# Peptides against a protein of PDB entry 5ONS: the designs that were tried, part 7

Target 1, 181 residues: chain A of PDB entry 5ONS
Amino acid sequence: MFKKFDEKENVSNCIQLKTSVIKGIKNQLIEQFPGIEPWLNQIMPKKDPVKIVRCHEHIEILTVNGELLFFRQREGPFYPTLRLLHKYPFILPHQQVDKGAIKFVLSGANIMCPGLTSPGAKLYPAAVDTIVAIMAEGKQHALCVGVMKMSAEDIEKVNKGIGIENIHYLNDGLWHMKTYK

## One batch from the design tools (peptide; made by RFdiffusion4, then SolubleMPNN)

Design b1_p8_7_s2 (from b1_p8_7, 3 letters changed)
Fold by OpenDDE base, seed 1:
Structure b1_p8_7_s2 (fold): chain B 181 residues (1-181), chain A 8 residues (1-8)
Amino acid sequence: as target 1 above (181 residues)
Amino acid sequence: SIAEEYEE
């Protein structure tokens, strides 16, 4: 989603959300990420305005005090940014790729099944379409936010093709955006 | 830094 993204070229505008809209979004976030509920007042304090940065390709980024928190495309599901995920690593279920897959993930490549089933990888139960944090062998912090294109069960059984779609990865255009105020 | 974690 952000492989060729550049803040200077791909951001269109920024709008401040109404209170009622913010409430709706918070409810959506809790529905998507139940574990975030106790932390949501910390992540999105009531006193702080919530903004949406509108980008090309129908991408929207939720921000609070310049912090990039979540993003979505075409009003689909919200994804946490890696920067938020690093602060709250529990908000997504995890999958772990082997060391060899790291360079490919960081180039924006989708995660192939062998990278999730090989020694050094860790595959956890997850249904298709689940948004997941991609961890890496020997690393502490997530390098990617992805979407399961196969269930964990099918990844293990089929063990070829795209297991997880790469949505947002370390050092992509969104990562380099850092903040927006 | 986190970025350094993934540097070669």
Scores: peptide ipSAE 0.569, ipTM 0.934, DockQ to the pose 0.870
Fold by OpenDDE base, seed 3:
Structure b1_p8_7_s2 (fold): chain B 181 residues (1-181), chain A 8 residues (1-8)
Amino acid sequence: as target 1 above (181 residues)
Amino acid sequence: SIAEEYEE
């Protein structure tokens, strides 16, 4: 989603959200990520304005105090940014790729099944379409936010093709955006 | 930094 993203070229405008819209978004976030509910007040304090950075390709980035928190495309599901995920690593279920998959993930490649079933990888139960944090063998922090294109069960059984779609990864255009006020 | 964690 952000492989060729550049703040200067791909940001259209930024709007401050009305209170009613913010309430709706918070409810959506809790529905998507139930574990975030106890933390949402410190992630999005009531006193702080919430903004949407509107980008090309129908991408919207939710920000508070300049921090990039969540993003979505075409008003689809919200994804946490890696920067938020690093602060709250529990808001997504995890999958772990082996060491050999790291360079490919960091180039924006989708995650192939063997990278999730090989020694060094760890595959946890997850349904298709689940948004997941991609961890890596020997590393502490997530390197990618992805979406299961197959269930964990099918990844193990079929063990070929795209297991997880790469949505957002370290050093992509969103990562380099860092903040926006 | 986290980016440095993945510098190989």
Scores: peptide ipSAE 0.569, ipTM 0.935, DockQ to the pose 0.866
Fold by OpenDDE base, seed 4:
Structure b1_p8_7_s2 (fold): chain B 181 residues (1-181), chain A 8 residues (1-8)
Amino acid sequence: as target 1 above (181 residues)
Amino acid sequence: SIAEEYEE
């Protein structure tokens, strides 16, 4: 989603959300990520305005105090940014790729099944379409936010093709955006 | 840094 993303070229505008819209978004976030509920007031304090940075390709980034928190495309599900995920790593279920997959993930490549089934990888139960944090063998922090394109079960059984779609990865355009006020 | 964690 952000492989060729550049803030200067791909950000269109920024809007401040109304209170009612914010409440709706918070509810959506809790539905998507139940574990975030106790932390949501910390992540999105009531006193702080919430903004949407509108980008090309129908990408919207939810921000508070310039921090990029979540993003979505075409009003689809919200994804946490890696920067938020690093602060709250429990927001998403995890999957772990092996060392060999790291460089590919960091190039924006989708995660192939063998990178999730090989020694060094850890594949946890997850349904298709689940948004997941991609961890890496020997690393502490997530390098990618992805979406299961196959269930974990199918990844193990088929073990070919795209297991997880790479949505947002370390050092992509969103990562380099850092903040937006 | 986290970025450094993934640097060679």
Scores: peptide ipSAE 0.563, ipTM 0.933, DockQ to the pose 0.867
Fold by OpenDDE base, seed 5:
Structure b1_p8_7_s2 (fold): chain B 181 residues (1-181), chain A 8 residues (1-8)
Amino acid sequence: as target 1 above (181 residues)
Amino acid sequence: SIAEEYEE
């Protein structure tokens, strides 16, 4: 989603949200990420304005005090930014790729099944379409936010093809955006 | 930095 993204070229405008809209978004976030509920008032304090940075390709980034928190495309599901995920690593279920997959993930490639079933990888139960944090063998912090294209069970059984779609990865265009005020 | 974690 952000492989060729550039803040200067791909941001259109920024709007401040009304209270009612913010409440609706918070409810959506809790539905998607139940584990975030106790932390949402800390992540999005009531006293702080919430903004949407509108980008090309129908991408919207939810921000508070310039911090990039979540993003979505074409009114689809919200994804946490890696920067938020690093602060709250528990808001997504995890999958772990082996060391050999790291360079491919960091190039924006989708995660292939063998990278999730090989020694050094850790595959946890997850249904198709689940948004997941991609961890890496021997590393502490997530390098990617992805979406399960197959269930964990099918990844193990088939062990071929795209297991997880790469949505947002370390050092992509969104990562380099850092903040927006 | 976190990015440095993935640098060779």
Scores: peptide ipSAE 0.571, ipTM 0.935, DockQ to the pose 0.925

Design b1_p8_7_s3 (from b1_p8_7, 5 letters changed)
Fold by OpenDDE base, seed 5:
Structure b1_p8_7_s3 (fold): chain B 181 residues (1-181), chain A 8 residues (1-8)
Amino acid sequence: as target 1 above (181 residues)
Amino acid sequence: SIADEYAD
């Protein structure tokens, strides 16, 4: 989603959300990520305005105090930014790729099944369309936010093709954006 | 840093 993203060229505008809209967004986030509920008030403090950075191709980024928290496309599901995920690594279920997959993930490539079934990988139960944090063998922090394109069961069984779609990865355009006020 | 963790 952000492989060719550039803040100067791909950001259209920024709007500040009304209180009622913020409440709705928070409810949506809790619905998507139930485990975030106890933390949402410190992630999005009531006293702090919430903004949406509108980008090309219908991408929206939720920000608080300039911090990029979540993003979505075409009013679809919200994804946490890697920067938020690093602070709250538990808000997404994890999958782990082997060390050989790292360079490909960091180039924006989708994650192929063998990279999730190899000895250095760890594949955990997950349904299709689940948003997941991509971890890597021997690393502490997530390098990617992805979406399961196959269930974990099917990844193990079929073991070929795209297992997880790469949505946001370390050092992509969103990562380099860092903050936006 | 996290970036260093995945540095070339």
Scores: peptide ipSAE 0.573, ipTM 0.936, DockQ to the pose 0.838
Fold by OpenDDE base, seed 3:
Structure b1_p8_7_s3 (fold): chain B 181 residues (1-181), chain A 8 residues (1-8)
Amino acid sequence: as target 1 above (181 residues)
Amino acid sequence: SIADEYAD
């Protein structure tokens, strides 16, 4: 989603949201990520304005105090930014790729099944379409936010093809955007 | 930085 993304070239405008809209978004976030509910008051304090950065290709980025928190495309599901995920690593279920998969993930490639079933990888139960944090063998922080294209069960059984779609990865255009006020 | 964690 952000392989060729550049703030200067791809941001259209930024709008400040009304209180009622913010409440609706918070409810949507809780529905998507139930575990985030106790933390939303510190992630999105009531006293702080919430903004949406509108980008090309129907991408919207939710921000508070300049911090990029969540994003979505075409009013689909919200994804946490890696920067938020690093602060709250529990808001997504995890999957771990092996060492060899790292360079491909960091180029924006989808995660292939063998990278999730090989020694060094860790595959946890997850249904298709689940948004997941991609961890890596020997690393502490997530390198990617992805979506399960197969269930964990099917990844182990079939062990070929795309297991997880790469949505946002370390050092992509969104990562380099850092902040926006 | 976290980016440095993956700089190898």
Scores: peptide ipSAE 0.569, ipTM 0.936, DockQ to the pose 0.887
Fold by OpenDDE base, seed 4:
Structure b1_p8_7_s3 (fold): chain B 181 residues (1-181), chain A 8 residues (1-8)
Amino acid sequence: as target 1 above (181 residues)
Amino acid sequence: SIADEYAD
């Protein structure tokens, strides 16, 4: 989603959300990520305005005090940014790729099944379409936010093709955006 | 930094 993303080229505008809209978004976030509920007021304090940075390709980035928190495309599901995920790593269920997959993930490549089933990888139960944090063998922090394109079960059985779609990865355009006020 | 964690 952000492989060829550049803030200067791909950001269109920024709008401040109405209170009612913010409430709706918070409820949606809790629905998507139940574990976030106790932390949501910390992540999105009531006193702080919430903004949407509108980007090309129908990408919207939810921000508070310049921090990029969540994003979505075409009003689909919200994804946490890696920067938020690093602060709250429990927001998403995890999957772990092996060392060999790291360079490919960091190039924006989708995660192929063998990278999730090989030694060094850890594949945890997850349904298709689940948004997941991608961890890496020997690393502490997530390098990618992805979406299961196959269930974990199918990844193990088929072990071929795209297991997880790479949505946002370390050092992509969103990562380099850092903040937006 | 986290970026350093994944640096070559």
Scores: peptide ipSAE 0.565, ipTM 0.935, DockQ to the pose 0.865
Fold by OpenDDE base, seed 2:
Structure b1_p8_7_s3 (fold): chain B 181 residues (1-181), chain A 8 residues (1-8)
Amino acid sequence: as target 1 above (181 residues)
Amino acid sequence: SIADEYAD
């Protein structure tokens, strides 16, 4: 989603949200990520304005105090930014790729099944379409936010093709955006 | 930094 993204070229405008809209978004975030509920007040304090940065290709980034928190495309599901995920690693279920897959993930490539079934990888139960944090063998922090294109069971059984779609990865255009005020 | 973690 952000492989060729550049803040200067791909950001259109920024809108401050009304309180009713913010409430709706918070409810949606809790529905998507139940574990975030106890933390939502410190992630999105009531006293702080919430903004949406509108980008090309129907991408919207939710921000508070310039911090990039979540993003979505074409009003689909919200994804946490890696920067938020690093602060709250438990927001997403995890999958772990082996060392060999790291360079490919960091180039924006989708995650192939063998990178999730090989030694060094760890594959946890997850249904298709689940948004997941991609961890890596020997590393502490997530390098990617992805979407399961196959269930964990099918990844193990088929072990061929795209297991997880790469949505947002370390050092992509969104990562380099850092903040937006 | 986290970027450093994935460097090398």
Scores: peptide ipSAE 0.575, ipTM 0.937, DockQ to the pose 0.857

Design b1_p8_7_s4 (from b1_p8_7, 5 letters changed)
Fold by OpenDDE base, seed 4:
Structure b1_p8_7_s4 (fold): chain B 181 residues (1-181), chain A 8 residues (1-8)
Amino acid sequence: as target 1 above (181 residues)
Amino acid sequence: SIADEYLE
């Protein structure tokens, strides 16, 4: 989603959300990520305005105090930014790629099944379309936010093709955006 | 930084 993203060229505008809209979004976030509920008040303090940075390709980034928290495309599901995920790593279920897959993930490549089934990888039960944090062998922090394109079961059985779609990864355009006020 | 964790 952000492989060729550049803040300078791909951000259209920024809007401040009304209170009612914010409440709706918070409810959506809790629905998507139930574990975030106890933390949502510190992530999105009531006193702080919530903004949406509108970008090309129908990408919207939810921000508070300039911090990039979540993003979505075409009003689909919200994804946490890696920066938020690093602070709250539990808000997504995890999958772990092997060491060899790291360089490919960091190039924006989708995660192929063998990178999730090989030694060093850890594949946890997850349904198709689940948003997941991609961890890596020997690393502490997630390098990618992805979406299961196959169930974990099918990844193991088929073990060919795209297992997880790479949505947002370290050093992509969103990562380099850092903040936006 | 966290990105440094993945520097080769």
Scores: peptide ipSAE 0.540, ipTM 0.927, DockQ to the pose 0.869
Fold by OpenDDE base, seed 3:
Parts: C-alpha cells; structure tokens; sequence
Structure b1_p8_7_s4 (fold): chain B 181 residues (1-181), chain A 8 residues (1-8)
C-alpha cells in the first residue's frame, strides 16, 4: 500500500474530526480490536484532537498529536501503523517468518507459504482475512502488518502460493512519514 | 531505532 508513498506527493489534506465522528471511529476500533479497549484512552485521549490525513488512492491516516496511529483504504478495515504496533504489540495476532524471508518482506513482497512453515518460522492459528503482525526469526519487533490470504491450516497443508499479503512494512513510505502535525 | 534491528 505504501511502497511508492511520499508525504509531499501523496498527501492531499488534513482535517480535524468532529466529536461525533471520533466516537464512531473509536467504536469501530474496539470492534476490530477488542483487546485495545483498555488502552484506547491513552492512545486517543479525549482532550486531544483527532485528525485524518487524506492521501491519494483513498488512503486515510488517523493521527493524534502528530502520531500516526491507524490507516485504512476505501473505507475498509483499520490497520495499526507499525509505530503504534511496536508500542502495543498485542493489538494484532502474530505470525513469524524465517530469517530468509526478511529481505523480501522489507522489499514489499507478499509472504509466501514456505516462509511460514520452514524452520525458524512460527505459524499460529488464524482465519483468512485476519490482520496480523509479522514477526521474524531472531527479532523482537514486528517488521510488517499483513492480511492472511489463506488460513493457517491451509498454509500448512497447501504450502505454496501467497500466505499473507504485505500491507505495511518497515522503511516503506508510511514508516518514513513518521509524524504529521 | 527499531528499523536498525533489521539492518543486515
């Protein structure tokens, strides 16, 4: 989603949200990520304005105090940014790729099944379309936010093709944006 | 930075 993203070229505008809109978004976030509810008041304090950075290709980024928190495309599901996920790693279920897959993920490639079933990888139960944090062998922090294109069960059984779609990864355009005030 | 964790 952010392979060729540049803040100067791909950001259209930024709007401050009304209170009613913020309440609706918070409800959506709790629905998507039930475990976030106890933390939402410190992630999005009531006293702080919430802004949407509108980007090309119908991408919207939610920000509070300049921090990039969540993003979505075409009114689809919200994804946490890696920067938020690193602070709250429990927001998403995890999958772990092997060492050899790291360079490909960091180039924006989708995660192929063998990278999730090989020695060094760890595959946990997850349904298709689940948004997941991609971890890597020998590393502490997530390198990617992805979406299961196959269930974990099918990844193990079929073990070929795209297992997880790469949505947002370290050093992509969103990562380099860092903040927006 | 966290990105440094993945420098190879």
Amino acid sequence: as target 1 above (181 residues)
Amino acid sequence: SIADEYLE
Scores: peptide ipSAE 0.541, ipTM 0.928, DockQ to the pose 0.860
Fold by OpenDDE base, seed 5:
Structure b1_p8_7_s4 (fold): chain B 181 residues (1-181), chain A 8 residues (1-8)
Amino acid sequence: as target 1 above (181 residues)
Amino acid sequence: SIADEYLE
């Protein structure tokens, strides 16, 4: 989603949200990520304005005090940014790729099934379309936010093709954006 | 930085 993203070229505008809209978004986030509820007032304090940065290709980034928190495309599901995920690693269920997959993920490539089934990888139960944090063998922090394109069960059975779609990865255009005020 | 963890 952000392989060719540049803040200077791909941001259209920024809007400050009304209180009622913010409440709706918070409810959506809790629905998607139930575990975030106790932390949401810390992540999005009531006293702080919430903004949406509108970008090309129907991408929207939710921000508070300049911090990039969540993003979505075409009003689809919200994804946490890697920067938020690093602060709150439990927001997403995890999958772990082997060491050999790291270079490819960091180039923006989708995660192929063998990278999730080989020694060094850890594959946890997850349904299709589940948003997941991609961890890597021997590393502490997530390198990617992805979406399951196959269930964990099917990844193990078929073990061929795209297992997880790469949505946002370390050092992509969104990562380099850092903040937006 | 976090990115340093993934440097070659």
Scores: peptide ipSAE 0.541, ipTM 0.927, DockQ to the pose 0.876
Fold by OpenDDE base, seed 2:
Structure b1_p8_7_s4 (fold): chain B 181 residues (1-181), chain A 8 residues (1-8)
Amino acid sequence: as target 1 above (181 residues)
Amino acid sequence: SIADEYLE
């Protein structure tokens, strides 16, 4: 989603959300990520305005105090930014790729099944379309936010093709935005 | 930084 994304070229505008809209978004976030509910007040304090950075290709980034928290495309599901995920690593279920897959993931490539089934990888139960944090063998922090394109069961059985779609990865265009005030 | 964790 952000492989060729640049803040200077791909951001259209930024709007401050009404309180009613913020309430709706918070409810959506809790529905998507139930584990975030106890933390939502510190992630999105009531006293702080919430903004949407509108980007090309129907991408919207939710921000509070300049911090990029979540993003979505075409009003689809919200994804946490890696920066938020690093602070709250439990808000997504995890999958772990082997060391060999790291360079490909960091180039924006989708995660192929062998990178999830090989020694060094760890594949946890997950349904298709689940948003997941991609961890890596020997590393502490997530390198990617992805979406399961096959269930974990099917990844193990078929073990060919795209297992997880790469949505957002370290050093992509969204990562390099850092903040937006 | 976190990105440094993935430097070669």
Scores: peptide ipSAE 0.541, ipTM 0.928, DockQ to the pose 0.871

Design b1_p8_8_s1 (from b1_p8_8, 3 letters changed)
Fold by OpenDDE base, seed 2:
Structure b1_p8_8_s1 (fold): chain B 181 residues (1-181), chain A 8 residues (1-8)
Amino acid sequence: as target 1 above (181 residues)
Amino acid sequence: SEAEEALL
């Protein structure tokens, strides 16, 4: 989603949200990520305005105090940014790729099944379409936010093709955006 | 970030 993204070229405008809209978004976030509920007042304090940065290709980035928190495309599900995920690693269920897959993920490549079934990888139960944090063997922080294109069960059985779609990864355009006020 | 450096 952000492989060729550039803040200066791909941001259209920024909108400050009304309180009612913010409430709606918070409810959506809790529905998607139930574990975030106790932390939401810390992540999105009531006293702080919430903004949406509108980008090309129908991408929207939710921000508070300039911090990029979540993003979505075409009114789809919200994804946490890696920067938020690094602060709150539990927001997403995890999958782990082996060391060899790291360079490919960081180039924006989708995650192939063998990279999830090999020694050094860890594959946890997850249904198709689940948004997941991609961890790497021997690394502390998530390197990617992805979407399961196959269930964990099917990844193990089929072990061919794209297991997880790469949505957002370290050093992509969103990562380098850092903040937006 | 530390995370970025660790993975680069």
Scores: peptide ipSAE 0.065, ipTM 0.776, DockQ to the pose 0.314
Fold by OpenDDE base, seed 1:
Structure b1_p8_8_s1 (fold): chain B 181 residues (1-181), chain A 8 residues (1-8)
Amino acid sequence: as target 1 above (181 residues)
Amino acid sequence: SEAEEALL
């Protein structure tokens, strides 16, 4: 989603959200990520302005006090940014790729099944279309936010093709957006 | 790259 993304070229505008809209978004976030509820007032303090950065290709980035928290496309599901996920790693279920897959993920490549079934990888139960945090063997922080294109069960059985779609990865265009006021 | 992996 952000492989060719540049803040200077791909941001259209920024809007500040009204209280009622913020409440709706908070409810959506709790629905998607039930475990976030106890932390939501910390992540989105009531006194801080909530904004949406509107980008090309119908991409929207939710910000609070300039911090990039979540993004979505065409009003679909919210994805946490890697920066938020690094602070709150429990927001998403995890999958772990082997060390050899790291360079490919960091180039924006989709995660192939063997990278999830090989020694050093860890594959956890997950259904198709589940948004997941991609961890790496021997590393602490998620390197990618992805979407399951196969169930964990099918990844193990078939072990061929794209297991997880790479949506947002370390050092992509979104990562390079540190803050946005 | 090594620089990227250092951030993980």
Scores: peptide ipSAE 0.281, ipTM 0.870, DockQ to the pose 0.504
Fold by OpenDDE base, seed 3:
Structure b1_p8_8_s1 (fold): chain B 181 residues (1-181), chain A 8 residues (1-8)
Amino acid sequence: as target 1 above (181 residues)
Amino acid sequence: SEAEEALL
């Protein structure tokens, strides 16, 4: 989603949200990520304005105090930014790729099944379409936010093709954006 | 970030 994203070229505008809209978004986030509920007040303090950075290709980025928290495309599901996920790693269920897959993920490549079933990888139960944090063998922080294209069960038994779609990865255009006031 | 430096 952000392989060729550039803040100067791809951001259209930024709008500050009304209280009622913020409330609705918070409810949506809790529905998507139930575990976030106890933390939402510190992630999105009531006293702080919430903004949407509108980008090309129908991308919207939710921000508080300039911090990029979540993004979505075409009013689809919200994804946490890697920067938020690094602070709250439990927001998403995890999958772990082996060392050999790291360089490909960091180039924006989708995660192939063998990178999730090989020694050094860890594949946890997950249904198709689940948004997941991609962890790397030997690394502490998530390197990618992805979407299961196959269930974990199917990844194990088929072990061919794209297991997880790469949505947002370290050093992509969104990562480089860092903040937006 | 430190995370980026560790992975890149």
Scores: peptide ipSAE 0.063, ipTM 0.774, DockQ to the pose 0.314
Fold by OpenDDE base, seed 4:
Structure b1_p8_8_s1 (fold): chain B 181 residues (1-181), chain A 8 residues (1-8)
Amino acid sequence: as target 1 above (181 residues)
Amino acid sequence: SEAEEALL
């Protein structure tokens, strides 16, 4: 989603959300990520305005105090930014890729099944379409936010093709935004 | 970031 993304070229505008809209978004976030509920007030304090950075390709980034928190495309599901995920790693279920897959993920490549089934990888139960944090063998922080394109079960038994779609990865265009006010 | 450097 952000492989060819540049803040200067791909951001259209930024809007501040009404209170009612914010409440709706918070409810959506809790629906998607039930575990976030106890933390949502510190992630999105009531006193702080919430903004949407509107980007090309129908991408929207939810921000508070310039911090990039979540993003979505075409008003689909919200994804946490890696920056938020690093602070709250429990927001998403995890999958782990082996060492060899790291460089490919960081180039924006989708995660192929062997990178999830090989020694050093850890594949946890997850249904197709689940948004997941991609962890790296031997690393502490998530390197990617992805979407299961196959169930974990299917990844194991088929073990070929795209297991997880790479949505957002370290050092992509979104990562480089850092903040936006 | 530290995380980025650790992974890159």
Scores: peptide ipSAE 0.076, ipTM 0.786, DockQ to the pose 0.323

